# Peptides against a protein of PDB entry 5TUV, part 44

Target 1, 107 residues: chain A of PDB entry 5TUV
Amino acid sequence: KEVIDRLRYLKAEIEDLELKERELDQQKLWLQQSIKNVMDDSINNRFSYVTHEDICNCFNGDTLLAIQAPSGTQLEVPIPEMGQNGQKKYQINLKSHSGPIHVLLIN
Target 2, 107 residues: chain B of PDB entry 5TUV
Amino acid sequence: AQECQNLEVERQRRLERIKQKQSQLQELILQQIAFKNLVQRNRHAEQQASRPPPPNSVIHLPFIIVNTSKKTVIDCSISNDKFEYLFNFDNTFEIHDDIEVLKRMGM

## One batch from the design tools (peptide; made by RFdiffusion4, then SolubleMPNN)

Design b1_p12_7_s4 (from b1_p12_7, 6 letters changed)
Fold by OpenDDE base, seed 4:
Structure b1_p12_7_s4 (fold): chain B 107 residues (1-107), chain C 107 residues (1-107), chain A 12 residues (1-12)
Amino acid sequence: as target 1 above (107 residues)
Amino acid sequence: as target 2 above (107 residues)
Amino acid sequence: MFIFSGDLSYIK
């Protein structure tokens, strides 16, 4: 009946969607590896930087800290807690395992 | 039939996932393009200047930008090897990764 | 690439 035909149609479409989803998954993996290869290239790495001017052009009116660290550096932002004096604590915890962390004050 | 309704729900879920994955893939493509544009810009700039920029005048990838009020008091605790950092703020802050910065730069 | 954890509402 009509229901059977609809079921067959839906199942066929879902199968096609499964194929499309797998295709996208593979493309993502390929592109991620491509990006990694491009960024890890010695020549590209040499020129992979922004300037203070670049940063200042992107942000206005506040204190800007630039934190440079190796890939894989862990950045933790704990949920703010109230201090004993009623002041909330806002924190950033950084942990690198492959190299030093560098902090620059932009403005 | 209930089965038909279930499959229609599944189809819609898969379509939404595919849409999300397509968007994520597009973001990765834009990231790669932005990075390549950044490298090209810097290579051209250094060729024109016939020298690399001063070491402390640039921020190498990967990095993050912390944005906070100029009134915010920032305390920083650093490990001996500079592999671990603890930042304390007396007010809220924003964190922007290098990808977001490149977007703002128009790369 | 950094590995982010914690309160991600601060990350823009």
Scores: peptide ipSAE 0.471, ipTM 0.903, DockQ to the pose 0.946
Fold by OpenDDE base, seed 5:
Structure b1_p12_7_s4 (fold): chain B 107 residues (1-107), chain C 107 residues (1-107), chain A 12 residues (1-12)
Amino acid sequence: as target 1 above (107 residues)
Amino acid sequence: as target 2 above (107 residues)
Amino acid sequence: MFIFSGDLSYIK
């Protein structure tokens, strides 16, 4: 029957798509590891920075804080809630486990 | 017929996920390229200057940029070991990661 | 890479 043939075809196609998706997942994993390795290289790490000028060229007109912290640093931005004084609470929580956090005021 | 329809929906769902994952992979590739270009730029610049940049003039990866109005009041609480930061803002802010910054830099 | 949690609308 036409329906039976369609079902068989769809199941086969879905199986192929599953293989493709797993392939992409694997590629993502390896690429992420590759990026990590490149960034962790001692020579690359030495030159892995942007300048004050770089940041200023990307942004203008506002207060800019540059926050440098080790990879894996936890960054929490709570949903703004009304405070006791009637003002919404805008907050950033940072927690590092492997090194200090460094903050620079850009402008 | 119902099973056929269910499989067709699943097929489409998987196709969309695959498309999204392909896009994510491309972004990762671009990230790696951008980082390598950044390293190359900085290495060349330091060679020309025959010195590294001043420590507080650069921002090492990984970092984030917090952008807020110049009128925004920012309070910061720092732990004793500088591993934990709490920022309080009296207005909204934006956060940009280093990946976005590198994109804006044209790396 | 930072581990982000909270309101994703702040990430641009």
Scores: peptide ipSAE 0.484, ipTM 0.903, DockQ to the pose 0.933
Fold by OpenDDE base, seed 2:
Structure b1_p12_7_s4 (fold): chain B 107 residues (1-107), chain C 107 residues (1-107), chain A 12 residues (1-12)
Amino acid sequence: as target 1 above (107 residues)
Amino acid sequence: as target 2 above (107 residues)
Amino acid sequence: MFIFSGDLSYIK
């Protein structure tokens, strides 16, 4: 009796939650596409940059590299392993498929 | 009953996923707002200066920031077409994406 | 947007 009623209630609620989750998934895809469209707009793209000052204001004290690359660029940071000199190997591997990579030293 | 408990666990799991997805949507909205604010800032700045910034004085999106100690030795290998980069560090580093930078800028 | 793989601990 009570168990059956509880089961029915839970199943109905889960069904409603499934609908809500699918709605959120659709909203995410829509928003992602909207962001892409905004960024791909020629006028917005022209002004889609930050300055050295902007970066320096966000970080301090250390060496700062700014690496600009096209969307879709592969960024790989392998797990550090021991190198030839007995020191851990810290690496960043970048591979672009649509344009050159540009590197700037900020600090 | 056991079935009720199983469904309650599933219900809770779905509720948590929905909460996470709602948070992710909010982050995407903030990203879009930050980008639009960045564009407006730069448009206004260039209008006031009556000229665009020098090409090497700005970092165009998308980009990443690599932060490491002043003492860190950095080696960079570049492919002929500049589509592939290999960075070697003798110590640890941090990577920040453009989204994080815009957040720190208060956009 | 970059496509990231590897050690996520370096992402801050």
Scores: peptide ipSAE 0.308, ipTM 0.894, DockQ to the pose 0.931
Fold by OpenDDE base, seed 1:
Structure b1_p12_7_s4 (fold): chain B 107 residues (1-107), chain C 107 residues (1-107), chain A 12 residues (1-12)
Amino acid sequence: as target 1 above (107 residues)
Amino acid sequence: as target 2 above (107 residues)
Amino acid sequence: MFIFSGDLSYIK
């Protein structure tokens, strides 16, 4: 009887956890849509930028490239492999389908 | 009983998933707050300056930052429409998204 | 947001 009671309790708890998980999934979906709406707002979009100073304060001593592109731009970084010259290839491939890509040298 | 043990394992798995989803939700909230703070900062700055920043002095979202050694040689191929970029590096690099940058900025 | 593919080790 103790085992039966434990089983019943566990099944009920798991059912409650399933409901909680679905609730969190819905909350995530709502928040993602909220973020999208905020970012797509014309006024917010106008002011959605960082400065060179901002970037320089975050990074030091290296070459910094800033790459701006439309949302949904494909960014591919192939696994480094040996090239024809015997050196590893380090690459970034960018492909946009909705607008131009802009590159800035920060440092 | 074996069934009881199986359900206890399942319960624990679900609890961990819920914990992870709660953490992810908190991160999304912080992202939205950071973005709103960024917009507010920029609006205030432009109001005080009575002018927008120069076009090439800011990086608009969404963007990524590529960080590499100052000794790294970078080659770039660009399509005519600027929809495709191919970067070649002779050494390793790091990529940071705009979310990470906003975090480092303390937004 | 960018759609990333490839070596995730480059994302820091």
Scores: peptide ipSAE 0.447, ipTM 0.902, DockQ to the pose 0.931

Design b1_p12_8_s1 (from b1_p12_8, 7 letters changed)
Fold by OpenDDE base, seed 5:
Structure b1_p12_8_s1 (fold): chain B 107 residues (1-107), chain C 107 residues (1-107), chain A 12 residues (1-12)
Amino acid sequence: as target 1 above (107 residues)
Amino acid sequence: as target 2 above (107 residues)
Amino acid sequence: SYSPNGWSFTLQ
């Protein structure tokens, strides 16, 4: 029947889409590795920075903190909850594994 | 048939995932381009200045920018192993990763 | 951008 043919067609199409999705997954992995390699290059790493001026041009009016940490550093921003004093808790949790965290006040 | 409908839903789901992954790949490509442009800019700037910038005048990648009100009180505590950082804010804040910053810089 | 809304990610 037409239903049987439709089922067969859909299954075949889904299989093709699975192949396409896997291709994209591989491309993503490759590109991520490429970016890592470029950033880890000694020459590129030497020049991989932004200036205070760069940051100030991107933001204005508020306190700006720059937090530099090694790749792989875990960052968590928990959902604000009421504390014991009746004030919401606003937090950033950072955990590095391969080096120090450096904090700079921009303005 | 119900099975046809299920497969059509799955087909659409996969198509949407593929579209999302394609967009993510494009973003990664732009990230790599932005980084290369940043490196080139800095390399040229240092050549013109005949010196590297002072170490505390730049923010090395990877980094994040925290934006909060000037009235916000910020407290930072460090774990015993010095690898874990806890930032406490008495008000809301925003976090911007280095990728977003590079975009805002026009890299 | 990220707000204090339960985000968790890794710097890279």
Scores: peptide ipSAE 0.342, ipTM 0.889, DockQ to the pose 0.937
Fold by OpenDDE base, seed 1:
Structure b1_p12_8_s1 (fold): chain B 107 residues (1-107), chain C 107 residues (1-107), chain A 12 residues (1-12)
Amino acid sequence: as target 1 above (107 residues)
Amino acid sequence: as target 2 above (107 residues)
Amino acid sequence: SYSPNGWSFTLQ
């Protein structure tokens, strides 16, 4: 009957959508690997930088810190907590596992 | 039927997820293009200048930008583990990743 | 952009 046919149609369409979703997942992984390969290329790596001017053109008026760290560095910004003096703590925690962290004052 | 309705809801949910994943793929493509454009720009610039930029005038990827008021006091400390950095701010700040910076640069 | 709201991520 009509309902049975509709059910069968919907189930078939959902299966097709599942296949499409898995295809997109694979494409994402492949593209991510492609990006990694491009960035890890020795020539590209040599030129993978921005200038102070670039940063200043993107931001204005405030203090700008540039923090360069190796891939895989963990960054955590904890929820502000009250300190002993009753003031909120604003923090950035960085944990590198493969190399040094460099900090530059831009502005 | 209730079963048809349930499957139609699931179908719509899957379609939305697929749309989101397609959008994410597009963003990754744009990121790769932006990076390639950055590399090309820098290669050309160094070729024209016949020299690399001064070492402390550039920020190598990956990096983040911290933006805060000029009145904000910033303290940085390194833990016993030399790979761990702690930044303390007496006021709020914003963090921007390198991908966002490249977007703002128009790459 | 990120704000100090308990955010955690890994640089890529």
Scores: peptide ipSAE 0.346, ipTM 0.891, DockQ to the pose 0.947
Fold by OpenDDE base, seed 4:
Structure b1_p12_8_s1 (fold): chain B 107 residues (1-107), chain C 107 residues (1-107), chain A 12 residues (1-12)
Amino acid sequence: as target 1 above (107 residues)
Amino acid sequence: as target 2 above (107 residues)
Amino acid sequence: SYSPNGWSFTLQ
């Protein structure tokens, strides 16, 4: 029956797709490790920075804060809640476990 | 048959996941390229200047950029060890990671 | 990205 043939075809295709998905998963892991290795290289790390000019060229007209923190730093932005004065609270919580956090005012 | 329809749905779901993973992989590739371009730019710039930039003139990766109105009042509470930060804003803000900044820079 | 709502992530 054509249904049986279609089922067989679909099952075979799904199997091929499973292989492709696993391949992509492995490639992702490899590339992530590659990026990490490149960024952790001493020479690359020395030059892994942007300038104030770079940031100003990307943004305009507002207050810009640059927050530099070690990898693994946790950033939390709570859902805004109303304060006692009827004003919403907008917050950023940062927690680093491996080093200090640095804040720079860009403009 | 119902089984055939189920497998067709599954096939389509897997195809979409694969498409998403391919896109994510491409994003990682672009991140690595952007980082390498950044490093190359900075190395060349420092070679031309024959000196590194002043310490407070650059923002080292990883970082985030917080963008808010110039009218926004920002309060910051810092722990003794500078490992924990609490930012309070009286208005909305935007957060941009270093990856997005590198994209905006054209890296 | 605009952050009107709550979110959480880890710097990489």
Scores: peptide ipSAE 0.343, ipTM 0.890, DockQ to the pose 0.882
Fold by OpenDDE base, seed 2:
Structure b1_p12_8_s1 (fold): chain B 107 residues (1-107), chain C 107 residues (1-107), chain A 12 residues (1-12)
Amino acid sequence: as target 1 above (107 residues)
Amino acid sequence: as target 2 above (107 residues)
Amino acid sequence: SYSPNGWSFTLQ
């Protein structure tokens, strides 16, 4: 009796959790779309930028590159392999499909 | 008993997944708030300065920041239309997205 | 943050 009751209880709880998870998935999708809408707004888009000072305040005195690319730009960082000179090849590959990429040297 | 244990494991897995999704939702909310704060800051700053910033003095979203040592040699190959970029580094680097930058800025 | 460790993603 105890086992049967426990099974019934657990199954009912799992069903409730399934509903909760689906609710969270829907909320995530809604929120992502909301963020997109806010960023796509013409006024917000006009002011959606950071300054050199902002970047410098966030990082130490290493070399800093700022790479601005359109939404949808594909970024790849392959696993380093040995080059012709025996040095590991550290690479960033960028491919934009909607507009040019802009690079700024910050430090 | 074994079936109860299996369902308890499943219940715990679902609870943990729900917890993770709740955390992800909170992060998205913070991202939206950070973006709105950024826009508000920039609007106010431009109003006070009575002019927009020079185009090459700001980094428009979306962007990434590449951080590497001052000693790192960086080579960049660009396509004719500037839609494709290949960066080569002779040493390791770090990549930070705009979301992380906004967090570090305290937005 | 990301490192050169076989990453592939899309900017949003």
Scores: peptide ipSAE 0.336, ipTM 0.887, DockQ to the pose 0.946

Design b1_p12_8_s2 (from b1_p12_8, 7 letters changed)
Fold by OpenDDE base, seed 1:
Formats: structure tokens, C-alpha cells, sequence
Structure b1_p12_8_s2 (fold): chain B 107 residues (1-107), chain C 107 residues (1-107), chain A 12 residues (1-12)
């Protein structure tokens, strides 16, 4: 029957797609680990920085803060809420677990 | 048949997920390339200058850039937990991660 | 870019 053949074909194709998806998942995991290894290399780490000029070339006309924090630092931007004074609160919450947070005023 | 239609829908969903994962892998590759290019640039620059850049002139990865109006008032406080930082703004702001900055730099 | 919309993430 044509329907039976179609069903068999679709099931086989879906199975192949499942394998492909798992392959991509493994590739992603490997690449993420590769990136981590490259960034953790002592020499690469020494040169893993941007300059004030770099940032100024990317942005203009506003106040620019650069916040450097260790990997794993948690960042939260809560939904703006009304404060006791009737003004909306705009906040950034940072929680580091492994080192200091450094703040630079760029512009 | 209904079963055939259900499998065709599932097939399409899986194809879309695979496409998305392929795109994500490409982005990771570009991130790694950008980082390597950054390191190479900085190594070359320091070699030419025969000195590292001034400490306060560079921003080490990982970092974020906060962009806000020059009229925005910014307050920063450190909690009793020395690892927790709170930023307060009297107006809206934008946050850009280091990956986006590297993209804007053309790395 | 990110805007103040109640999100959270971890620096990598």
C-alpha cells in the first residue's frame, strides 16, 4: 500500500534526522570545549583584551561603561519596577564567585 | 492518512531544529576565529611597541559594555558580599557582550 | 544587544 510505504519512508527519514541532530549536538559540545581551551591558554589569555579605541569605534555619543568580571559571573537585569519615589528602577545586578569585578568609564 | 501527516510535521520540525543548530555552530566558529584574530592583533601590536598597553587602557575578556545617555545618572554599590555589585540608573540603558563588540570591531 | 527586560545570564 502506498500509505504504508510512505509511513515507512518517513519513519526512516526521521530516524536519520535524529542521528544528524545528535551529531550536531556533539559537534557543538566539542567546539565549545575547544573555545574554552583556547581562551584558557596562558598566552591567549594575556592578549585577550580590547582597547578604549576599540570600544569608541564601536559606539559613540553616549556614556560607555566597561564591566569586566570573571567567567561564571551572574548578571541580572530585573524588569523595571516603580520605586518608592514613583520612579522606575533600572538596575544591573552582578554576582561574582571567583574574583573581582572591574569597571571602566570609556566615554 | 493522519499518521502520515503527523510524521511529515515532525519531519519538518526536526529539519528546522537541525538548521538552527547548524547556524549556531557557524556562530561559534566565527567567535573562535574572532578571538584568535584579536589575540594575534594584540600580540603584534605589543611586539611593535615593545611594551604592553597601559593597564587602564584595556578591557580584558570577558566583559560587557553598558551604553546609556550622557544624561543618565549611574550609581554603583558593592554589597556586604564583596562579590556582588549593584548598578542603579535613572534611565534606560543597553548591554552589549564582548562577542558583539568583537563583531563590530570586524574581528 | 540586551535591554532591561528581566533577563539573566552568566558570563562565559
Amino acid sequence: as target 1 above (107 residues)
Amino acid sequence: as target 2 above (107 residues)
Amino acid sequence: SYTPNGWSFTLQ
Scores: peptide ipSAE 0.335, ipTM 0.890, DockQ to the pose 0.954; fails the geometry check
Fold by OpenDDE base, seed 2:
Structure b1_p12_8_s2 (fold): chain B 107 residues (1-107), chain C 107 residues (1-107), chain A 12 residues (1-12)
Amino acid sequence: as target 1 above (107 residues)
Amino acid sequence: as target 2 above (107 residues)
Amino acid sequence: SYTPNGWSFTLQ
């Protein structure tokens, strides 16, 4: 009896958790769409930028590259492999499908 | 008893997933707030300056920041249409997205 | 942050 009651309780709780999880999934999708809509707004898009000073205040001591690319741009960082000179190859591959990529040197 | 244990494991797994999804949702909310704060800041700044910033003085979203040592040699290969970029580094680097930058800015 | 360890993602 105790085992049967426990089983029934657990199954009911899991069912409630399934509903909660689906609710959270829907909320996530809604929020993601909301963020997209806010960013795509013409006025917001006009002011969606940071300055060199902003970047410098966030980082120090190293060389900084700011790479601006349109949404949907694919970025790949392959696992380093040995090059012809015997040194590991550290690479960033960028491929845009909707517009040019812009690079700025910071610091 | 074994079935109870299996369901308890499943229950715990679902609870953990729900917790993670709640955290991710909160992160998205913070991202939206940060973006709105950024836009507001820039709008106010441009009003005070009575002009927009020079085009090459700002980094428009979306963007990434590449951080590497001052000693790192960086080579860049660009396609004719500037849609494809290949960066080569002779040493390691770090990549930070715009979300990370906005967090560091305190937006 | 990301490191050169086989990342592949899309800018959003």
Scores: peptide ipSAE 0.318, ipTM 0.885, DockQ to the pose 0.947
Fold by OpenDDE base, seed 5:
Structure b1_p12_8_s2 (fold): chain B 107 residues (1-107), chain C 107 residues (1-107), chain A 12 residues (1-12)
Amino acid sequence: as target 1 above (107 residues)
Amino acid sequence: as target 2 above (107 residues)
Amino acid sequence: SYTPNGWSFTLQ
């Protein structure tokens, strides 16, 4: 009956949507790899930087830290918890596996 | 039927995921464009100046920007090999990745 | 932007 036909139609449509979603997943992977390749290119890598002025133009009035780290560096910002002294802990944890981390103060 | 309703919910869920993935793909494309524009800008600037910028005057990708109040006290613990960093703040902060910075720069 | 709200990610 109508319900059976609707079920069949919906299942077929969902199958088509699955194909579309997989296509998008592949495209995402391709684009990510493309970006990686472009950034890893020796010439592009040489010029892959921003200046202090660039950063200052994006932000104002605060303390700015620029943290440069290799791709793949793990960054963790834990949920603030109360410390033993009653103060909330605000932290950033960085762990690199392929190179040193560099920190610059931008004023 | 209950099964029809379940499939319709699933259909809608998949449609929303597809929409989200399409948006994410567009963002990746924009990221690549922004990076290429950055490289071109820097390459041109260095050609005009006939020299590279001083090493400590630029921030190489990938990087993050930490923004916090000037009153915030920041403590940093560094591993011997500089592969691991622990930042402690006595107040809140914001983190901005290089992608966001490039967007703010208008790249 | 990221705030101290339990974020964990990898730099790309």
Scores: peptide ipSAE 0.325, ipTM 0.888, DockQ to the pose 0.942
Fold by OpenDDE base, seed 4:
Structure b1_p12_8_s2 (fold): chain B 107 residues (1-107), chain C 107 residues (1-107), chain A 12 residues (1-12)
Amino acid sequence: as target 1 above (107 residues)
Amino acid sequence: as target 2 above (107 residues)
Amino acid sequence: SYTPNGWSFTLQ
């Protein structure tokens, strides 16, 4: 029957899609590892930086802070709370476990 | 049949997931390309200058950029070992990761 | 981008 044929077709297509999804998952893992290896290379690491000019060219008219921290540093932006005088507090919390955090004022 | 409809819904869900994964994979590829281009740029620049840039003139990866109004008051509390930072802002701010910055730089 | 409330992530 037409319904049976449609069911068989859909099941076969879903099976093919499952294979494609697994392929993409593997490619993602491989590429993530590749990126990590490239970034961890001593020569690449030596040249893995941007300049103040680079940052200024990307942003306009505001105060810019550059926060440099080791991989694995945790960053949290809690929900803003109201101060006692009615002013909201906006926060950034940083916690590093492998090295110091450095902050640069760009503008 | 209900089974046919269920499989069609499942098929569509899988197609959307695959599309998302393909997009994510493409983003990773672009990240790797951007990083390699950055390294190449910096290597060439240092070769031309015959010296590395001054230590405080560059921002090493990984980093984030915090963008806020020039009128924003920023307070910073730092742990003794500089492993923990607390930033307080009296107004809203934006955060941009290094990946986004590299994209804006055209890398 | 604008920071959402309650945001948390790890630098890579």
Scores: peptide ipSAE 0.327, ipTM 0.888, DockQ to the pose 0.841

